# Ledger of designs, part 73: peptides against a protein of PDB entry 3ESW

Target 1, 322 residues: chain A of PDB entry 3ESW
Amino acid sequence: NNIDFDSIAKMLLIKYKDFILSKFKKAAPVENIRFQNLVHTNQFAQGVLGQSQHLCTVYDNPSWHSIVLETLDLDLIYKNVDKEFAKDGHAEGENIYTDYLVKELLRYFKQDFFKWCNKPDCNHCGQNTSENMTPLGSQGPNGEESKFNCGTVEIYKCNRCGNITRFPRYNDPIKLLETRKGRCGEWCNLFTLILKSFGLDVRYVWNREDHVWCEYFSNFLNRWVHVDSCEQSFDQPYIYSINWNKKMSYCIAFGKDGVVDVSKRYILQNELPRDQIKEEDLKFLCQFITKRLRYSLNDDEIYQLACRDEQEQIELIRGKTQ

## One batch from the design tools (peptide; made by RFdiffusion4, then SolubleMPNN)

Design b2_p15_4_s3
Fold by OpenDDE base, seed 4:
Structure b2_p15_4_s3 (fold): chain B 322 residues (1-322), chain A 15 residues (1-15)
Amino acid sequence: as target 1 above (322 residues)
Amino acid sequence: SENLKLVKELLEKLK
C-alpha cells in the first residue's frame, strides 16, 4: 500500500491549523478570572496591560499616517533608498527593498529630521544655547501642553538671560512632528509612527530600565529586526547588553497583533533579577493580551500570525539573533 | 508551503 505521504501531510496540516485556531478562541472563564486576578494583584502586570491598551493600537491611525507622509521629505528618502538599493545590485521588487527603506528612515530621522534634547535651547537666547540651561525640576503640564498628551514638563533656567524654558515631554507623536526634539521616549514614539505610516509591521519595545526602541518585521529576513532610532541601529540587538554593558530585567514588545516578551533577544549579559512577576504569569499575560488583540481576525490571519509567533519563539530560545 | 515542505521532510525521515 503506497502511503500517500502528500495526502497525509495535508491532513496533518489541516488538523494542526484547527488545533492552532482552537488556542485563539475566546478565553475560557477560568482564564478570564486568572487574568483579572493577575492584573489586580501584580503591579507589573497592570503596567504591561496599561501599556498594551495604548501602544498596541495608537499607531494604527490612517489620519496620522497621512500627516507623517506629508511632513517627511519623501523625495529625498526614496532617492537615497533607490541609490543604495541600486548600488548593491538588487532587482526591483525584492523584499529587501523594505530593509533599505528602514535603514534610510533611520538615517533621515537622526541626521535630517529629529534632534536629541538633553537640555532645551533657551527660548529667549535662541539656538545652540542649551549649555546655558540649568534644570530646575519637573512639573505638570499647563492647559496648552495638556492638549498634546503631556504628562511631565521639565523646567530649565537660562544662566545668561535668567528666563525659564519649558521642555514638555509630549506623548502625542503629531506634536513631535512639529517640535522635532526629545529623548528616547519621543524618538521611539515618533519613529514607530513613521514606520507604521509606510505600512510596516512594527512593535514598540519597552525596557524596564528606562530605554525604548522598535522592532520591524522584515519580510526579507523573515523575522523581527531590532530598530533603534536614537542609535540609527538596524539589527543590532546586542548594543545594550554588550556595547553599553546595560543591566536589564525585562524587554516587552507591543504591537497591533500581540504583546511579546523579547527579553531574550536583548538581555545577553548583566541580567537583573526578574522578580516583578512569575515567568509563567508573564507568559500567560502576554498570551492573553495577544489573544484579545486577534479576536477580530479571520482564521487565516490568526493562523499566519501564530506561525510567525512560533518561529519567533524558536528564534528566542535558540539565541539566533543574527 | 513551508509547513507542507517541513511535514513532508519529517514524513520522509520516518521512512
Scores: peptide ipSAE 0.017, ipTM 0.525, DockQ to the pose 0.146
Fold by OpenDDE base, seed 3:
Structure b2_p15_4_s3 (fold): chain B 322 residues (1-322), chain A 15 residues (1-15)
Amino acid sequence: as target 1 above (322 residues)
Amino acid sequence: SENLKLVKELLEKLK
């Protein structure tokens, strides 16, 4: 009896695809009850849900993409990408070109476009006067600041002239194209929008210990790549745990197609207690939100994303053998 | 085609 191994292999692939697609069907009543109970009883779960409702969709705005592309020096950016692509002799086609584009966007953003603001300059004394600024605290936005999704305004007094300078913490990324200054929050917010404006697959990574960065899906590397605009960093997930010796508990990635616990990519040492939620409940929460984000996708899109998810989970379990 | 090849290789190892 010649076992037709080709026929068996084809049948197994069909059954496997059907099994994967079955996981992304509408949630069972028991799963909905578990989800509702979790977000009502666990503050960390409620926070992850709240962030997902904003971060997973806010950057998918075509009008914002147009404004970004009109504001950036695209001629300079593409000239520099073409120049660096030509030097490294990688005839490896269109997929590697996108990695060079992201590297140039990191350079352009940090060196030419955006500024780090530890303290603002004095509005009266002018440039390079931040050393003379004393923090007085924080307050709510005024009527003008409130137009640009501002939750907090930091207040500073100049030691030289005695005048007050306001530093509004804007969450509107279009306003940040004008102000061109901020800390890690403003940097990551605007840079996430910039990457999205080039049609890239991007996630916003939130760390519980007061840092934020991006991930970009490289078609050349066939994986999610660490991207930090503040550090001009590409594919250096170790910088926080190893270089900074930072202690961390949670890193959560938010994208249009899913929410993923990426803590294993970034927390390599100095792990803080993961006591905010049970591990099984966090896994369930991320899977449940991801399932909801994919409800409108077709079977082929769902299957391709599920294959990507499986490869990422294998990577996170094995650790990258760098 | 790559997945089909991998499944065939796995089936051969299970022999």
Scores: peptide ipSAE 0.014, ipTM 0.454, DockQ to the pose 0.159
Fold by OpenDDE base, seed 2:
Structure b2_p15_4_s3 (fold): chain B 322 residues (1-322), chain A 15 residues (1-15)
Amino acid sequence: as target 1 above (322 residues)
Amino acid sequence: SENLKLVKELLEKLK
């Protein structure tokens, strides 16, 4: 009996697809109860849920993408990408070109477009006066600042002229296209939108220990790639744990298609206690939110994303073989 | 198609 291995392989793939799809069906009543209990009883879980409600969807705005593309010097960007792509002579086609694009966007954003703002310049004294600024504290936004999703305003006094300068911490990324300055929060917020505006698969990574960055899904590398706009960093997930000796407990990635604990990618040493939630509950929470984000997707999209998720989980367990 | 190839390869290794 010639075992038709092709037929068996096809049957196994069908059964496997059905099995995967079964996991993404509507949540059972017991899962909904578990989810509700978790977010009501665990503050960390509530925080992750709250972030997911914003970060997973806010950047999927076509009007914002148009505004971004109209604001950036696309001619310069593509000229530089084409130049770097031509040097490496790689016949590897359109997939590697996107990696060059992300690298140029990192360069352009840090060097040409956006500014780090530890302290604001004095509004009265002008440019390069931040050294003369003394922090007075923080307050709520005024009526104008409130139009741009401002959570807080840092207040500074100029030691030279005595005038007050306000540094509003805007959460509206379109306002950040005007202000072109901020800290890690503003950098990551706007840069996430920029990457999304080029049609890329992007996640916003939140670290509990006061840092944020991006991940981009490289079709060339067939994996999620670390991207930090503040550092002009591409595929250097080790910079926090190794180069900075940063102590970290949680890194959570938020994307349109899912929420993923990516701590294993970034926490290579100096791990802090993971005491905010049980590991099983965090895993459940991320899976539950991810399942909800995928409810409108078709079976093929769900299956493709599930295969990607499995590959990522394998990567996170094995560690990157560089 | 790629998964089918992988499954075929796995089935061949299980022989």
Scores: peptide ipSAE 0.014, ipTM 0.457, DockQ to the pose 0.143
Fold by OpenDDE base, seed 5:
Structure b2_p15_4_s3 (fold): chain B 322 residues (1-322), chain A 15 residues (1-15)
Amino acid sequence: as target 1 above (322 residues)
Amino acid sequence: SENLKLVKELLEKLK
């Protein structure tokens, strides 16, 4: 009996596809009850849900993408990308061009476009006066600042002229195109939008221990790639745990197509207690939110994303990014 | 992975 291995393989692939698609069907009543109970009883779960409602969709705004592309020096960016691609890219194929683009965007953003702001410059004394600034505390936004999704305004007094300078912590990334300064939150927020404006698959990574960064899906590397705009870092997930010796408990990635616990990619040592939620409940929560985000997708899109998810889970288990 | 287990289970059922 010649076992038709090709027929068996085809049947397995069909059954596998059907099985994968079945996982992304509308949640059963029992799953909805579990989800509702979890987000009502667990503060960490409620926080993850709240973040997903914003971070998974806010950057998918075509109007914002147009404003970004009109604001950036695209001629300079593409000139630099073309220059680097011409050296090495022809041997590796066209997909590597996007990796060069992301690397140039990291360079351009940090070197030419955006500034780190521990303290603002004095509005009266001008540039390079931040050393003279004393923090007075934080307050709510005024009527003008409130137009740009501002939750907090840091207040500083100039030791030289005595004037007060306001540093509003804007969450509107379009306002950040004007202000061109901030900390990790503003950097990651605007840089996530910039990457999205080039049509890239991007996730926003939230770390519980007060840091944030991006992941970009590289078609060349066929995986999610660590991207930190503050550090001009590409594919260096180890920098936090190893280089900074940072202690961390949770890293959660938020994208249009899913929410994923990516802690295993970044927490390589000095792990803090993961005591905010049960591991099974966190896994369930991320899967449940991911299912909801994919409800409008067709079967082929769902299948392709599920294959990507499986590859990522295998990568995270095997530690291949080390 | 749960899927590798499923593929193994499916392969076993085809046996």
Scores: peptide ipSAE 0.011, ipTM 0.494, DockQ to the pose 0.212; fails the geometry check

Design b2_p15_5_s1 (from b2_p15_5, 7 letters changed)
Fold by OpenDDE base, seed 5:
Order: sequence, then structure tokens, then C-alpha cells
Structure b2_p15_5_s1 (fold): chain B 322 residues (1-322), chain A 15 residues (1-15)
Amino acid sequence: as target 1 above (322 residues)
Amino acid sequence: SLDEELIKKYLEKLK
């Protein structure tokens, strides 16, 4: 009896689809209890939940996308993308165009648009005066700064003129389109919004050891790709562990469709103790939040995302990002 | 294909 392997494979695919869809049904009462207990008893879990409530949804704002697209030099961006695509892209198909777009956005953002701000320039002395600035500390926002989701203001005194300059740490990415300066937090915040404004699948990656970056889902590469706006880096997940020799414990990715522990992609050496939560509880937490984020999706969307999730898990186990 | 890999992984989980 010639086993019709094709028929068996089709049947298995149907059963697999049904199995996957069953996982994304409404959470059982026992799962809700476990989740509530975890976030009430574990500070790290509470932090991940709190971040997910903001980072998974804040960038899905069509009005912000319009403001971004109106602010950027789209003519320059697309001219550069078209130029690079014309060299090599035709051989690889249309899906590679988006990779060229992300690479150009990295270039444009770092070189033409945004600035690193270790210390602000003196408001009185003008540009290129940051060397004369002495930190005095941090304080809460004033009434004007509070309009732009500002939690902290760094205060600096100019050694030349003696005037005080305020460096508000704005969390409003629309305000960052105006100020056009910041550190890794402001860079990643605004750049995440920029990528989202082009209709891309983007995750915000939080590292416990005071760094943040993005991931972009490349349709060409069919995987999540490391993107760091500060470093103008595309697909270089090793830069932190290897190039910087950074010690890290956790990297958590936050997107509209899920929360994922991506530590295995970035922590290649010098791993710090993962003692903030049990591994099984972290896995449960990320899966539970992801399940909640997908409650409104249809069966086809759930299935497609689950296929991406499984592919990513295989990739992370095999270490293929190296 | 991705589908074949998913099938293999599913079969491994059913064991």
C-alpha cells in the first residue's frame, strides 16, 4: 500500500492548524489565576506587564504615522532606496525593497535627522557648546514639559555663561520630531514610530542592562532582524555581547502581536544571572500576554503569527542568527 | 518548506 505521504501531510497540517488555534482561545481560569499571582508576587513580571501595556500599542497610532511621514524627507529617502534597489534588488525580488528602506531609514535618521545628546547645548551660547555643560542633577518636569509625557528633566549649568539649560527626557515621540535629540531611549522610541509609520512589523526590545533597540520583521529574510538606530545597525545582534563585551541578563521584545524573550539572540557571552523570575514563569508570562494581544485576530491571522513564532523559536534554538 | 518543518515539530511534540 503506497502510503500517500501527501495526503497524510495535508491531514497533519489541518490538525496542526486546529491545535495552534486552540492555544489562542480565551485563557482558562487556572491560567488567569497563575497570571494574576505571578504579576502580584514577582516584580520583574509586573515590569514586563507594565511595559507591554504601553510598548505593544502606543505606536499603532495613525495620526502619529501621518505626522511622521509629513516630517521626514520622503523624497530623499525613496530616492536613496530606489538607487540602492536598482543596483542589486532586482535579482532578489520585490520583498528586498523593504530591507533597503529600513537601511536607508537607519542612515537618514542617524546622519540627517536625529542627534545624540550626552549633554545639551547651552540655550544661551548656542550650538556646539555641550562641552561647557556641567550636570547639576535631575528634577520633575515643569508645566510645559509635562505636556509631552516627560518623567525627568536633567539640569545643566553652562561653565561659560552660568545659565541653566534643561534637558527634558521626553517620552512623547511627536515632541522628539521637534527636539531631534536624545539618548538610546529617545532614539529607539522615535525610530520605532518611524518604522511603524511605513507599515512595518516592528518590536521594541528592552534590555535590563540599560539599552534598547528595535526588531523589524523582514519578509525577504523571513525572520526578525535586529535594528539599532543609535548604531545604524541592521542584522548585527552580536554587537552588544561581542563588540561591546556587554554583560546582559534579559532582552524582551514588545510588539503589537506579542511579547517574546529574545535573550538568546543577543546574549551570546557574558550572561548575567537570570534570577529575576523562573524561566518557566517568564515563558508563561510572555505567552499569556501574547495570547491576550491576539484575542481580536481571526483564525488566519492567528495561524500566520503562530507560524512566525515557531520559526523564530527554531531559529533561536539553532543559533542561526550568528 | 516551513510547513514541513512545522509538521515535523508537531509530530515530535505528539510523541
Scores: peptide ipSAE 0.017, ipTM 0.494, DockQ to the pose 0.749
Fold by OpenDDE base, seed 2:
Structure b2_p15_5_s1 (fold): chain B 322 residues (1-322), chain A 15 residues (1-15)
Amino acid sequence: as target 1 above (322 residues)
Amino acid sequence: SLDEELIKKYLEKLK
């Protein structure tokens, strides 16, 4: 009996597709109850949900993408990408071009476009006066600052002229295209929007220990790639745990198509206690939110994303970037 | 192929 392996493989693939699609059907009443109980009883779960409601959708704004593309020096960016691609990219195929683009965007953003702001310059004394600035604390936004989704304003006094300078912590990424300065939050916020404006699959990664970065899905590498705009870093997930010796407990990635615990990619050593939520409940929460984000997708889209998810889970378990 | 890996994983889950 010649086992028709091709026929068996096709049948298994069909059954596998059906099985995967069955997981993405509307949540059962029991799952909804579990979800509601979890977010009402666990503050960490509530925080993850709250972040997902913002971060998973806010960057999918075509009007913002247009404003970004109109603001960036696209001629310079593409000139540099084309130059780097012409060296080695032709041998690796067309999919590598996007990796070169992301690398150039990292360079451009850090070197040419955005500025790190530990302390603001004095509004009166001008540029390069941050050394003269003394923090006085933080306050709520004024009426103008409130227009740009500002939650907090840091207040500084100039030791030279005595004037007060306000450093509003804007959450509006369009305002950040104007201000072109900030810390990790502003950097990651605007850079996430920039990457999205080029039509890329991007996730916002939140670390509980006060850092944030991006992930980009590389079609060339066929995986999620670490991207940190602050560090001009591409595919260096180890920088936090190893280079910085940072202690971390949770890294959660937020994208349009899902919420994923990516802690295993970044927490390579110095793991802090994961005591904010049960591991099973966190897994359930991320899966539940992901399922909700995919409710409008067709079966083919759901299947393709599920395949990607399974590949990522294999990667995260193996600890080896292929 | 991705399909083969998925099939293997499916078979592992059926065990």
Scores: peptide ipSAE 0.016, ipTM 0.515, DockQ to the pose 0.796
Fold by OpenDDE base, seed 3:
Structure b2_p15_5_s1 (fold): chain B 322 residues (1-322), chain A 15 residues (1-15)
Amino acid sequence: as target 1 above (322 residues)
Amino acid sequence: SLDEELIKKYLEKLK
């Protein structure tokens, strides 16, 4: 009896698809109760939920995408991408082009567009005067600053002229297109929007230990790729744990289609205690939020995303086979 | 198929 392995495989695929789709149906009452109890009783879970309500949706704004594309030097960007792409002998239409685009966007953003602001320049003395700035503390936004989703304003005094310079910590990424400066938060916020504006699948990665970065889904590599705009880094998830010797406990990725614990990608050594939530509860939380984010998707979209999720989970478990 | 590879990988994960 020639076992028709192809027929069995097809049948298995159908059953597997149905099984996957069954997991993404509307949450059962028991799951809703578990979720509500978790976010009510666990501060970390509440924080993840709160972040998901913002980060998973805020960047999916076509109006913002248009503003970004109008603000960037697209001619320069695409010229550089095309140049490097052609130099490496790639044919038109290869999925690898998006990797070149992201690499150029990293270069462009860090080198040509945005500036790291440890301390602001003195508004009175002008450029390259940050060395003369003394921090006085932080305060709430004024009436003008509050228009741009400003949570706090850092206050600096110039040692040379004695004038006060305000450094608003804007959360409005459109305002950041104007200010062109910030720290990791502003960098990641605007860069996430930039990547989204090119139609890329992007996640915002929050690290509990005061850093943030992006991931983009490379169709060429068929995986989520680490992207840090501050470091002009592409596919270097090890930079924090190894190069910086950073201690970390949690890295959570927030995207339009899901929330994922990506800690295993970035926490390679110097792991801090993961004591903020039970691992099972964190897994449940991320899955539950992800499920909610996908409620409007059709079965094929749900299935494709679920396949991507499973690939990522396998990657995260196996570690990078170097 | 990509799906078959995914299933194989998934089954390996469940072991």
Scores: peptide ipSAE 0.015, ipTM 0.512, DockQ to the pose 0.337
Fold by OpenDDE base, seed 1:
Structure b2_p15_5_s1 (fold): chain B 322 residues (1-322), chain A 15 residues (1-15)
Amino acid sequence: as target 1 above (322 residues)
Amino acid sequence: SLDEELIKKYLEKLK
């Protein structure tokens, strides 16, 4: 019996695609009940859901993308990218150009555009006066600050002139294009929007231990790449666990197409107890939210994303981020 | 996709 191997191969591929697509069908009633019970009984699960409702969609705003591109020095950025690409890029293929773009955006953002603000300068004394600032505490936003999605305002007194300076912690990334200062939260928020404005696949990574960064999907490397705007870091996921000796428990990535536990990429040593949720429940939660985010996609889009997800899971299991 | 390549490799081994 001449086994038509080509026919069998085609049938297996069809059945495999159908199997993958079946995982993204509408949730069964039992899965909905499990999800509802989980988010109502587990605070960590509720937190992940709440973050997903904002972070997965907020950056997909065409009006914001236009404002970003109008605000950045695109001539300088592309001049620098073209210069670096001309040295080595032609030998490595066209897809590497986007990696050079992200590296230049990291440089431009940290060196030319945005400022780290541990303490604000005194509004009265002017630039380089932050050393004279004493924290008085935090309060709610005033009427003007409330227009820019501000939840908290840090209050400082100048030891030199005695005047009060307000440091609003704005969550509106368009306001951050004006203020051009902040800490890791403001840096990551605006930088995520900047990368999205160039049409890139980007995720916001939340670490439970008070840090945040980005991931960019490199077509050249064919994987998710660590990107930290605060550190001007590209493809250095080890910096937190190894270089900083940071203790961590959870790293969760939020993107338009899914929510993924990326802890294995970044937690290489000094792992804190993962006691906030059962591992099976966290896996279920991330898959359930991801499934909902993909409800409007066609079968081909779902299949391509599912293949990407599988490659990432294999990478995370093997510990081969480098 | 990695899965398509894996399936192709398995099928080649059957071949």
Scores: peptide ipSAE 0.017, ipTM 0.496, DockQ to the pose 0.115; fails the geometry check

